# Designs tried in a protein design run: peptides against a protein of PDB entry 2FGR. Part 32

Target 1, 331 residues: chain A of PDB entry 2FGR
Amino acid sequence: SSVTLFGIVDTNVAYVNKDAAGDSRYGLGTSGASTSRLGLRGTEDLGGGLKAGFWLEGEIFGDDGNASGFNFKRRSTVSLSGNFGEVRLGRDLVPTSQKLTSYDLFSATGIGPFMGFRNWAAGQGADDNGIRANNLISYYTPNFGGFNAGFGYAFDEKQTIGTADSVGRYIGGYVAYDNGPLSASLGLAQQKTAVGGLATDRDEITLGASYNFGVAKLSGLLQQTKFKRDIGGDIKTNSYMLGASAPVGGVGEVKLQYALYDQKAIDSKAHQITLGYVHNLSKRTALYGNLAFLKNKDASTLGLQAKGVYAGGVQAGESQTGVQVGIRHAF

## One batch from the design tools (peptide; aimed at target 1 L40 F331)

Design b2_p16_4_s3 (made by RFdiffusion4, then SolubleMPNN; from b2_p16_4, 11 letters changed)
Fold by OpenDDE base, seed 3:
Structure b2_p16_4_s3 (fold): chain B 331 residues (1-331), chain A 16 residues (1-16)
Amino acid sequence: as target 1 above (331 residues)
Amino acid sequence: MEFLEELRKKIEEALK
């Protein structure tokens, strides 16, 4: 048996030029290049190629010292793994988000990430962004000549909100091909939730692909999220992303990513462009900078996620500029 | 989407 303590402390100075009142916000923020975390993990070899595992991971907020407390809501799993793959029990990334966020060049964190994995409909479920689930069972296949898959089911445990039952139930999975420079994946998921106290299905389909040319990497995402409501019609968002990254000077990486969020229920689009740079001072310590532009059209009110400074929306049709400059340290 | 609903039903039936 082994136990490893691990973590990341990522803290930045962040600025956004507009909040919901049209005012600028600035200060010390968290998780600009990687989500700050503290975790424990371990494995036990059970013989015959079978291993037991555990993983406990919580978010760290370096700006306030975890004033709201600490928990293991990032991951709290026990697992069995072997030649058959891996089975996980407990709160984790759902299989769809775990795989499809890997195409986000900004690692699903900071002001630059693909924001498609979102609660688009004011869903009342705790995980209506489609990222994690409670009461989750997951299975991940081995990689067979590039082909791999993951599946998950989360129990609702008869949770109710208003008249909605089965809240928090997840079913989903992905199929993928990962071989050398190429990665491609298709993910499908459904979650049961509530909107306005009424039963709602959150349906998600995501296609991702990337290719590493050595001198540069290209990555893309295509997603549809649909909150299906019996009353009031569907809340549908089509999200698109294209990104490129390249190594710089042997110790740096530059990233450029564009995303489009076509919010059908409000007939409004948002455009996001992010430039990022990471400078590795060591294997464990990096400096980084992110510059993001978010252009809302019409009724769109999306905001950049400058965690610890400002992560709210803006006024309808307003554009927002964000900057993060920070230090990431892994241990 | 129908596929996911059918898959959900099958899993729920197998767990009853």
Scores: peptide ipSAE 0.008, ipTM 0.416, DockQ to the pose 0.016
OpenDDE base, seeds 1, 2, 4, 5: peptide ipSAE 0.008, 0.006, 0.007, 0.008; ipTM 0.448, 0.389, 0.433, 0.480

Design b2_p16_4_s4 (made by RFdiffusion4, then SolubleMPNN; from b2_p16_4, 9 letters changed)
Fold by OpenDDE base, seed 1:
Structure b2_p16_4_s4 (fold): chain B 331 residues (1-331), chain A 16 residues (1-16)
Amino acid sequence: as target 1 above (331 residues)
Amino acid sequence: SAFLEELLEKIRKALE
């Protein structure tokens, strides 16, 4: 058996020019290039090609030293793996988010990531952003000539909110083709939740693709999220993303990503464009900078996610500019 | 685009 301690400490100085009151916010933020984390993982060879594994991982907040505590909400799994693939038990990324967020060039963190995996409807479930789930069983296939898949089911355990039952139930999965420079995936998921105390289904479909040309990488996402309410009509968002990255001088990477969020329930769009740069000082330490612009139209109130500084919305129809400059250290 | 929206909707419905 083996046990590995690992982690990332990512802390930045961040600025946004507008909050909900129209005022600027600035200070020390976290997780601008990668999510800060502390984890333990290990494997045991059981013989015959079978392995047992565990993974415990929690988020680190360097700006306040985890004043609100530490937990393993990022991942807390035990697994069996072999020629059949991998089965995981425990809280984790749901299969759809695990695969489809891989096309996000900003690693699903900071002010630049694709924000489609979101609670678009004031869902009352804790994981209504479609990223993780409690009580999760997941299965991942091996890669068969490029083809691979993942499936997951999360038990609701008869959890209720208001009149809604089965809250927290997840069912979903993806199919993918990963071969050399090409990756392409289709993901489908449904979660049971509540909005306003009433039963609601969160349905999600996501298409992703990327191609690595060596000199540059292109990546894209197409997503529809629909909160299907029995009363009040559906809350639907169509999200689109296109990004490019390129190595710079062997020690750096530049990234440019655009996203469009078409929020159908409020007939309003938001446009996000982010420029990022990572400079590797070593294999484990990097400096980075992100510059993001978010333009809300009409009733849209989206805000950039400057974690630790300001991650709330802005006034309807307002634009927001964000900057992060920080240090990432991995161990 | 409208085309992409329609495509996504059709796929969603087909898989429901």
Scores: peptide ipSAE 0.017, ipTM 0.525, DockQ to the pose 0.012
OpenDDE base, seeds 2, 3, 4, 5: peptide ipSAE 0.007, 0.009, 0.006, 0.015; ipTM 0.473, 0.512, 0.407, 0.531

Design b2_p16_5 (made by RFdiffusion4)
Pose (drawn by RFdiffusion4):
Structure b2_p16_5 (pose): chain A 331 residues (1-331), chain P 16 residues (1-16)
Amino acid sequence: as target 1 above (331 residues)
Amino acid sequence: AATAALLAFLLFLLAS
């Protein structure tokens, strides 16, 4: 049995060459290499291989001292685990995002990550980016011979927005194979939401795979996200990502990732290339840099996510360049 | 001492 207080402070200077008005922005931001966080967790051995666990974790914003207030929105779970796997109750990453975001070489944070888990259709639910859910129950199997799976159901509790009376419902899961160097997963999910007050399903299918050669790792993601309005109409986005990472000189790591976002509702594509470097001063402390270029075509207005500096959109069809340099410290 | 300081910090954040 044990109890652990832990966290990460990841703070950076960051710059983007344009915002929604076309002006540059720079400042002190956060979470460029790993999401800053503070948390408590524990595991209690109940005997016979059965364990009880808890986990409370919230995001830290070092640039403003969590000015909007601290919370445990990253994870707030209690669980039982054993030879049967693990059951968790509480807000957390849903199984599809927990497993599939592991294929993103930029740890789903900073200006360099895969942007597929986002609210493409301005859905009105609390978690229309498909990442986390309130009122979540999840089951995770053991890994037998490499095969493993996860399933989750989040209750809507009759949350009503317009014609949608089940906003926030999540049903989803994944199947996967993980043997160390090779990993592959297929995730499928549906959420209930509303767009402009009209009931809408958020359907998501995601495939991810990676192989770690030791001298380098190759990783990729494919995703279709479809917001399908009950009365008709849809906003569909296909997202693609391929990336590679390699250790450099013991202590160092280089990462490169290319992504494409095909936004069918506006018949427009955006392309992104991101180069990253991580220099470890210790197991706990790293300096890092990220450089990203995002090219929007046609009506696309996507912007790089320089958390704490600028994470809004840009003018239609504009290209945007961003940089982050910072320090990550885990404790 | 470090654990106590981190816990005090968490409590401060929760009370603010």

Design b2_p16_5_s1 (made by RFdiffusion4, then SolubleMPNN; from b2_p16_5, 11 letters changed)
Fold by OpenDDE base, seed 5:
Structure b2_p16_5_s1 (fold): chain B 331 residues (1-331), chain A 16 residues (1-16)
Amino acid sequence: as target 1 above (331 residues)
Amino acid sequence: SEVEELLKLLEELLNR
C-alpha cells in the first residue's frame, strides 16, 4: 500500500474593474492557474491485476487560510481498478465534467475558464453547476484503441427542496476518442434540482475536441445547459469555446481562449476573451498572469471568477476586465 | 465563415 500527500498552493494578486456597484475590486485571490488543493491518495495491489484506491482532496484558500474550514468536497472516493477499468464510490467530479472540462485550456480555474459548467437558473441544489455530485458511483472504461467512456449515477437519497423531490440525483456519461494528438468526446447528463422550490431537470450536452500540433494546441467546447422547469419555461444557455495554447521558449506557455454564452432565457449574450501566460520556474513552481475581458450584452450580468477577490456579477450590459498575477506551487 | 457555419449548424442541432 502507498499513501501520497499532494497539493497545490496557487495565490494571486487579482483585480477586476467592476463589481455589481460598478466599483473596482482588488486583493489577494486564490486558484488563478490551478485550483489550490490538499489531498491524500493511495493504492493497494490486491493481486491478479486488481487494485484498491482512495482519494481525498479538498480546496485550499491561501488568502484566508481556509477560514470557512477544510473538507474533502473536491474528491472523496474509494475505488477498484483493473483490466475492466475503474469503479469509484464517493463524491467526485461527475464523469461528464471530468472529461469535458479537460478541453478548457484554463483548467476550469481562475478568470479565464470556460464558464459553461454553471448554475444558469438560480438552481437550489448544491451542485447545480454540473461539476460534482455527492453519493456518486462512477465507472471509467480502459482506453480501447482510443475509445473510452465514463458513466455515473448519484443517489438523491430523497433530498427535497420545496416541492421538488429527487434533488441531487445525477445520471450521465461520456464517450470519447483519445488517440495521440487527438481528443474528442460527447457528454450527456441530467441532474434533478429545484428552482423556486419547484422540481427542475438540469440537462446538459457537451461536445469537446482538441488537437495537439506540438507547436500549438487547439481546443473547443460546445455545450447546451437546459434547466427544464415545470412552470415558467426552460432556462437554456448555449456555450461555445475556442482556445489555443503554445509553448514559449521551453519554459513558458501562452494561452488564448474565447467563449460565448448565449443565455436564451434573457435573450442575452456574453463574450469572454482571456489571455494567459505561465512561466515555469521549475517542475513544481510557476509564475502566471491572466488577462480576461468579459462583455455582457443586454440583460447579461456575468462576472469573471476572481476567487477570493470578487466572483459576483456586474450590472446588466456592463463589461468587466480582470487581471490575475500569481504563483502556483505544487507539492 | 466556415467556422461560423459550423457553429450555426451546431447551434441548430443544439436548439432541436
Scores: peptide ipSAE 0.014, ipTM 0.531, DockQ to the pose 0.011
OpenDDE base, seeds 1, 2, 3, 4: peptide ipSAE 0.008, 0.012, 0.009, 0.012; ipTM 0.501, 0.495, 0.532, 0.534; seed 2 fails the geometry check

Design b2_p16_5_s2 (made by RFdiffusion4, then SolubleMPNN; from b2_p16_5, 10 letters changed)
Fold by OpenDDE base, seed 3:
Structure b2_p16_5_s2 (fold): chain B 331 residues (1-331), chain A 16 residues (1-16)
Amino acid sequence: as target 1 above (331 residues)
Amino acid sequence: SELEKLLELLKELLAK
C-alpha cells in the first residue's frame, strides 16, 4: 500500500473594480489558477487487478491560514478499481461536474472559469451548484475505444428544508468519447433541493467538447440549468462557453475564454471574457495572471469569483473587471 | 422538455 501527501498552495493579489456598493476591492486572494488544497491518497493492490483506494482532500486558504478550519469537503472517498472501472463511496465531485468541467480552460477556478455550474435560484441545498455531493456513490467505466461514462447517486437521507423532502438527492451521469485530440461529452443530472422552503428540482444538461490541434486547443460548453419550482415558475439559465489555449514557448500557456449566461427568469444576460497566462518556473511552481471582464445586462448581478478578496455580486446591469496575479506551488 | 425526458430515462436506468 502507498500513502501520498499532496497539495497545492495558490495565492494571489487580486483586484475587482466593483463590489455590491460600486467600490473596488483588492487584497490577497486564494486559488486563482488552481484550488489550493491539502490531500492524502493511497492505493492498495488487492491482487487480480483489483485495487482499493482512498482520497481525502480539503481546501487550503493561504490568505488567512484556514481560519474557518480544515475539512475534507473537496473529496473523501474510498474506492475499488480494476478492469471494470472504479466505484467510489463518499463526498466527491459529482460525475457530471467531474467530466464537464474538464472543458473549462480555467479549470473551474479563479476569476476566469465557466460559471454555469452555479446555484442560479437561491437554492437552499448545500451543493446546489451541481459540483459536489454528500453521500455519493459513483461509478466510472474504463475507456473502451474512446467511449467512457460515469454515473452517480447521492442519498438524501431524508433531509428536509421547509416542506421540501429528499433534499440533497443527486442522480446523474455522462457519456463521453475521448480519443487522441478529441474529447466530447454529454451530461445529465437532477438534484432535489428547496427554494423558499419549497421543493425544487435542479435539472442540468451539459454538452462539452474540445480538440487539441497541437499548436492550440479549442474547447466549448453548452449548458441548461433549470430550477423547477412548484410555485413561481422555473428558473432557467442557458450558459455557453468557447475557449482557446496555446502553449507559449516551452514554459508558458495563454488562455482566452468567453462565456454567455442567459438568465431567462430575469430576462438578463451576462457576458464574461477572460485572458489568462501561466508561466512555469518549474514542474511544480508557476506564476500566473488573469484578466477578466464581466458585463451584466439588465437585472443581472453576477460577480467574478476572486476568492479571498471578493466573490459577491454587483449592482444590476453593472460591469466588473477583475485581475489576479499569483504564485501556484504544487507538492 | 427533452431534458425532462432524458432525466427520466436516466433515472430509470440508474434505478435498475
Scores: peptide ipSAE 0.010, ipTM 0.437, DockQ to the pose 0.013
OpenDDE base, seeds 1, 2, 4, 5: peptide ipSAE 0.006, 0.009, 0.010, 0.008; ipTM 0.422, 0.479, 0.426, 0.499

Design b2_p16_5_s3 (made by RFdiffusion4, then SolubleMPNN; from b2_p16_5, 11 letters changed)
Fold by OpenDDE base, seed 2:
Structure b2_p16_5_s3 (fold): chain B 331 residues (1-331), chain A 16 residues (1-16)
Amino acid sequence: as target 1 above (331 residues)
Amino acid sequence: SELEKVLAYLKELLEK
């Protein structure tokens, strides 16, 4: 058996020009290029092509030294793998987010990522952003000439919020084609939650694709999230993303990404555009800078996620500019 | 292109 200690420490200086009061915020933030983490993982060869595995991973907050504590909420799995693929038991990325966030050129973190995987409806479940689940069983197929898939089910364990008695139940999966420069995926998921103490289904459909031209990569996402409420009508958001990245001088990468969030329940749109640059000092250490602009229209109040500095919303119809400059170190 | 048509169709479906 092998055990590996691994992690990332990503810390930045961040600035946003507007908070909920219209004031600027600045300071030391975390996870601007990659989510800071500490983990343990290992595998055991059981013979005959069968392997056991474990993975324990928690988020690190370098700015305050994890003042709120440390846990393994990023991933806490035991697995079996072989020619059949991989089965995982435990908290993890749900299969849909694991696959479909891979098309986000900003790695689903910092001020520049695709923000479609979100709790759009003030859902009362802990994971109503559709990213992870407790009590998860997941299965991932091998890659068959490019074709691959993942499926997951999370038990609700009779978790009750208000009149909702199945909170946290997840069912979902994806199908994908990954071959050479091309990647394309379709993901479907349903999660049971509560909104206002009432049972609500969070339905999600996501399409993703990318193509690597060598000199540049293009990536895109199309997503619909729908919180189906018995009372008050559905809360639907259509999210779109298009991004491009290119290597620079053999040591850098530039990224440009646009996203549109069409929030149907409030008939309001938000536009996000982010320019990012990563400069590799080594295989493990990089400097980075992100510049993001978020334009809310009408009743939209979305804010950029400058973790550790300010991740709240802004006033309706206000625009927000954010900057992150930081160091990422992997070990 | 066929891809653009598919994307447009998917967008339309999402907008419903």
Scores: peptide ipSAE 0.009, ipTM 0.440, DockQ to the pose 0.011
OpenDDE base, seeds 1, 3, 4, 5: peptide ipSAE 0.006, 0.007, 0.006, 0.007; ipTM 0.419, 0.432, 0.416, 0.461

Design b2_p16_5_s4 (made by RFdiffusion4, then SolubleMPNN; from b2_p16_5, 10 letters changed)
Fold by OpenDDE base, seed 2:
Structure b2_p16_5_s4 (fold): chain B 331 residues (1-331), chain A 16 residues (1-16)
Amino acid sequence: as target 1 above (331 residues)
Amino acid sequence: SELEEKLALLKELLAK
């Protein structure tokens, strides 16, 4: 058997010009280019092409040294893999987020990422952003001439919130085509949660695609998230993303990404545009900078996610500018 | 072994 210790420490200086009070915030933040993490993983060859694996990974908060503690909430899986693909047991990215966030040029991290994978409805479940799940069983197929898929089911274990009795149940999956410069995927998921103590279904459909032209990469996402409530009507958000990235001078990468969040329940839109640059000092160490603009219209109150500095909302209809400059180190 | 050293370090990190 093999065991690998691995991690990323990503820490930045961050600034946002507006918080919920309209005041600026600045300080030391975390995870601007990649989520800071510490993990252990390993595999055992069982013979005949069968392998066992484990993966334990938790988030690191470099700004405060994990003052709230350390856990393996990023991933805590045991797996079997072989010619049939891979089965995973344990908390992990749900298959839909694992695949569809791959089209986010900002790696679902920092102030620039696609924010569609979100709790849009004040859902009371622990993972109502649709990113991870407890009690998860996942299956991933091999790649068959480009075609691949992933499926997952998470047990609710009779978790209750108010009158909701199936909180945390997840069912979902994706189908994809990954071949050479082209990637395209369709994901579907449903989570059971609660809003206001009442049973609510979080339905999600996401389409993603990217193409690498060599000189540049284009990537896009189309997503609908719907919290189906028995009382008060559905909370629906349509999210759109289009991004481009290009290598710079063999050591750098520039990224530009736009996203639109059409929040139907409040008839309000938010526009996000982010410019990012990563400069590789080595294979393990990079400097980066992100500049993001978020324009909220009407009743929208979205905020950029400057983790460790300010990740809250802004006043309705206000715009926010964010900056992150940091160091990423992988080990 | 290198693995033992890494595990010892991990234990120290988790014991905080």
Scores: peptide ipSAE 0.018, ipTM 0.479, DockQ to the pose 0.400
OpenDDE base, seeds 1, 3, 4, 5: peptide ipSAE 0.007, 0.000, 0.005, 0.008; ipTM 0.405, 0.321, 0.300, 0.399

Design b2_p16_6 (made by RFdiffusion4)
Pose (drawn by RFdiffusion4):
Structure b2_p16_6 (pose): chain A 331 residues (1-331), chain P 16 residues (1-16)
Amino acid sequence: as target 1 above (331 residues)
Amino acid sequence: SALALALWAFALSQLF
């Protein structure tokens, strides 16, 4: 049995060459290499291989001292685990995002990550990016011979927005194979939401795979996200990503990632290339840099996510360049 | 440890 207080402070200077008005922005931001966080977790051995666990974790914003207030919105779970796997109750990453975001070489944070888990349709639900859910129950199997799976159900509790009376419902899961160097997963999920007050399903299918050669690792993601309005119409986005990472000189790591976002509702594509470097001063402390270029075509207005500096959109068809340089300290 | 405790005390103050 044990109890652990832990966290990460990841703070950076960041710059984007344009915002929604076309002006540059620079400042002190956060979470460029790993999401800053503070948390408390524990595991209690109940005998016979059965364990009880808890996990409370919230995001830290070092640039403003969590001015909007601290919370445990990253994870707030209690669980039982054993030879049967693990059952968790509480707000957390849904199984599809927990497993599939592991294929993103930029840890789903900073200006370099895969953007597929986002609210493409301005859905009105609390978690229309498909990442986390309130009122979540999840089951995770053991890994037998490399095969493993996860399933989750989040209750809507009759949350109502317009014609949608089940906003926030999540049903989803994944199947996967993980043997160390090789990993592959297929995730499928549906969430209930509303767009402009009209009931809408958020359907998501995601495939991810990676192989770690030791001298380098190759990783990729494919995703279709479809917001399908009950009365008709849909906003569909296909997202693609291929990336590689390699250790450099013991202590160092280089990462490169290319992504494409095909936004069918506006018949427009956006392309992104991101180069990253991590220099470890210790196992707990790293300096890092990220450089990203995002090219929007046609009506696309996507922007790089320089958290704490600028994470809004840009003018239609504009290209945007961003940089983050910072320090990550885990504790 | 000192950092974790300080941040924890600060977070608790914001929560309550």

Design b2_p16_6_s1 (made by RFdiffusion4, then SolubleMPNN; from b2_p16_6, 10 letters changed)
Fold by OpenDDE base, seed 2:
Parts: C-alpha cells; sequence; structure tokens
Structure b2_p16_6_s1 (fold): chain B 331 residues (1-331), chain A 16 residues (1-16)
C-alpha cells in the first residue's frame, strides 16, 4: 500500500467594508484561493485491476491553528475502484457538488466563488448547503468517450429535528460530458432536512458548462434550489454564474466571474462580481488577490465569505466590497 | 490594526 500526506495552507489578509452593523472588518483569513486542508490518502493494488483506497481530509485554519479542533469532515472515505469506476463509503462531497462546483472558477472558496450551494432557508441540517453528506455511499463511472456520471445516497439513520425524522438523507447524481475543451453537466439532488422543526425537502437542479479556448476559458452555472416546506411556502432561489479565466505570462491566471442570486421567497436579488489573480511563484506556492463586489437589492442580506474575518450578512439592500490578498502553499 | 485597515481601504479606493 502507499500512503501520502498532503495539504494546502492558504492564508490571507482580508477586508470587507461592511458587516451587519455597517462597519468594516479586516484581519487574517483563510482559504482565499483554495480551501486549506490536511489529508492522508493511499491506495492498495488488489490485483486484477481492483484497487482499495482511503482518503482522510480535514480543513486547516491557519489564522487560529484550528482552535475549534481538527476533524476529517472534508472527506473520510474508503473506496474500491477498477474498470467499473469507483465506489466510496464515508463522508465526502456529494456527487452533485463534486461535479458542479468544478465550473466555479474560484474553486468554491474565498470571496469570489459561486454561492449557490447554500442553505437558503435556515435549514437545521448540518449539510443543508448541499456540499457534503454524512453516511454517504457514492459511485462514479469511468469516462466513456466523454460521458461520465456520479450517484450518491446518504442514510439519515433516523436523525430527528423537531418533527422531521429523516434529516440528512441525500439522494442525487449527475450526468456529464467531458471531452477536450468542453465540459457540460446536469446534477439533481434531494436532501431531507428541517426548517423550524418541520420536515423540509431541499431540492436542487444544477446545469454547468465550460469551454477552454486555449487563450481563455468560459464557465457557467444555472441552479435552482428549493426548500419545500409543508407550512410557510417554498423557499426558492435561482442562481446564475458566468465566468472567464485566462493565463497571464505563463505564471499567472486572471479570473472574472459574475453571479446572480434570485431569492424568490423574498423577491430579492443579489449581484456578485469578482476579479481574481493568481501568481505562481512555483508549482506549489502562489500569491493571489481577490476583489469582490456584492450588491444586495431589496430584502437581500448576503455577505461575501471572507472566512476567518467575516462571513456574515449585511443589512437588507446594502452592498459589500471585499478584498483578499494571500499566500497559497501546497505540499 | 489601524494601519492594516488604512492600507486596505486605500487599496480598495484605488481599485474603484
Amino acid sequence: as target 1 above (331 residues)
Amino acid sequence: DDLIKELLEKALKQLN
């Protein structure tokens, strides 16, 4: 068997001009370009093309040294893989998020990412953002001429919140075409949760596509998230993203991404635009900068996710500007 | 703390 220790330490200086009180926040933050992590992984060749694998990965918070503790909540899987694809057992990215977040040019982290994978309804489940699940079984197909798919099921294990008795149950999957410069995917998921102590279904549909023109890459996402509540009506959000990236001088990358979050339950929109730059000092070390603008309209209170500094909302209808400048090191 | 705030605010103003 082989065992690899790996990780990323990504730490930044971050600023947002407005918090919930209208005051600026600044300090040392984490995970501006990539999520900081520590992991162990390995594989064993079982012969006949069959392999066993394990993956243990936790988030690192470089600003406080993991003051809240360390765990393997990013991924804790055992797997079998072969010509049939890969089966995983354990906490992981759900198949829908694993595939569809790949179209986010900001790597689903920092102040610039697509924020559609969110708990839009004050869901009481631990993973109501639709990103990961406990008690997950996942299957990923091989790539057949570009076509690939992933499926997942998470057991609720009779987890209850209020009157909800199936919290944490997930079923979902994606189909995709990945060939050369083109990638396109459709993802569908349902997660059982609770809102206000009542059973709620989190339904998600996501379309993603990207095309690499060599000189630039375009990427897009279309998502609908619906928290279906028995009482109080549905909470629906339509999220849209369009982004472009381009290499700069062989050592850098510039990224521009726009997102729109149409929050139907409050009839309010939020607009996000982010400019990012990554400068590679080596294959493992980069400097980066992100500049993000978030415009909330009407009752929208969304905030940029300056992790480690401020990730809360703002007052309704307020705009927020954020900056991150940091170092990413991979090992 | 104040210096970092001022530097960041100045940087933001230049980017606007």
Scores: peptide ipSAE 0.009, ipTM 0.385, DockQ to the pose 0.019
OpenDDE base, seeds 1, 3, 4, 5: peptide ipSAE 0.000, 0.000, 0.000, 0.000; ipTM 0.334, 0.350, 0.365, 0.375

Design b2_p16_6_s2 (made by RFdiffusion4, then SolubleMPNN; from b2_p16_6, 9 letters changed)
Fold by OpenDDE base, seed 4:
Structure b2_p16_6_s2 (fold): chain B 331 residues (1-331), chain A 16 residues (1-16)
Amino acid sequence: as target 1 above (331 residues)
Amino acid sequence: DKLILELLEKALKQLN
């Protein structure tokens, strides 16, 4: 049996030029290049190729020292693994997000990430962004000649919001092909939630692909989210992402990522472009900078996610510029 | 280089 303590502390100085009032925000933020975390994990060899595992991981907020507390909401799983793959019990990334966020060159954090995994409809469920679930059972296959898959089911435990039942139920999975420089995946998920106290299904389909050319990597995402409401019509968003990354001078990485969020319910688009640079001082420590521009059109009010500084929306049709400069340290 | 340029051009086209 082994137990490993691990973590990341990522803290930055962040700036956004507009908040919901049109004012600038700046200060010390967190998780600009990687989500800051503290975790414990371990494995036990049970013999015959079977292993037991545990994983406990929580987010760290270096700006305030976790003033709101610490928890294991990032992951709290027990698992069995072997030649059959891995079964996990407990809160985790849902299989769809675990796989499909891997195509995000900004590691699903900071001001540059793909924001498609979002609560687009003012869903009242805690995980209506489609990223994690409580009460989750997950299964992940091994890689068989490039083929791999993951499946998950989360129990709702008869949670209700308004007249909506089954809130928090998740069913989803992905199929993927990962071989050498190529990765491609299709993910499908449904979550039960509520909008305005009424039962709503959050359907998600995501296609992802990446190719590593050695000198550069390309990555792309195509996603549709649909909050299916019995009253008021569907809230549909089509999200698109295309990114490239390249090594610089053996110690750096430059990233460029574009995303388009076509918000059908409000007939409005948002465009995001982010330039990032990471400078590795060591295998564990990096400096980084992110520059993001978000253009909202029409009724769109999306904001960049400068965690710890400002992660709210902006006025309809307004553009927002964000900057993060920080240190990431892994242990 | 060419690929990054194509991505930039595509991004710029969508922002205009």
Scores: peptide ipSAE 0.006, ipTM 0.377, DockQ to the pose 0.014
OpenDDE base, seeds 1, 2, 3, 5: peptide ipSAE 0.005, 0.006, 0.006, 0.006; ipTM 0.386, 0.308, 0.408, 0.431; seed 3 fails the geometry check

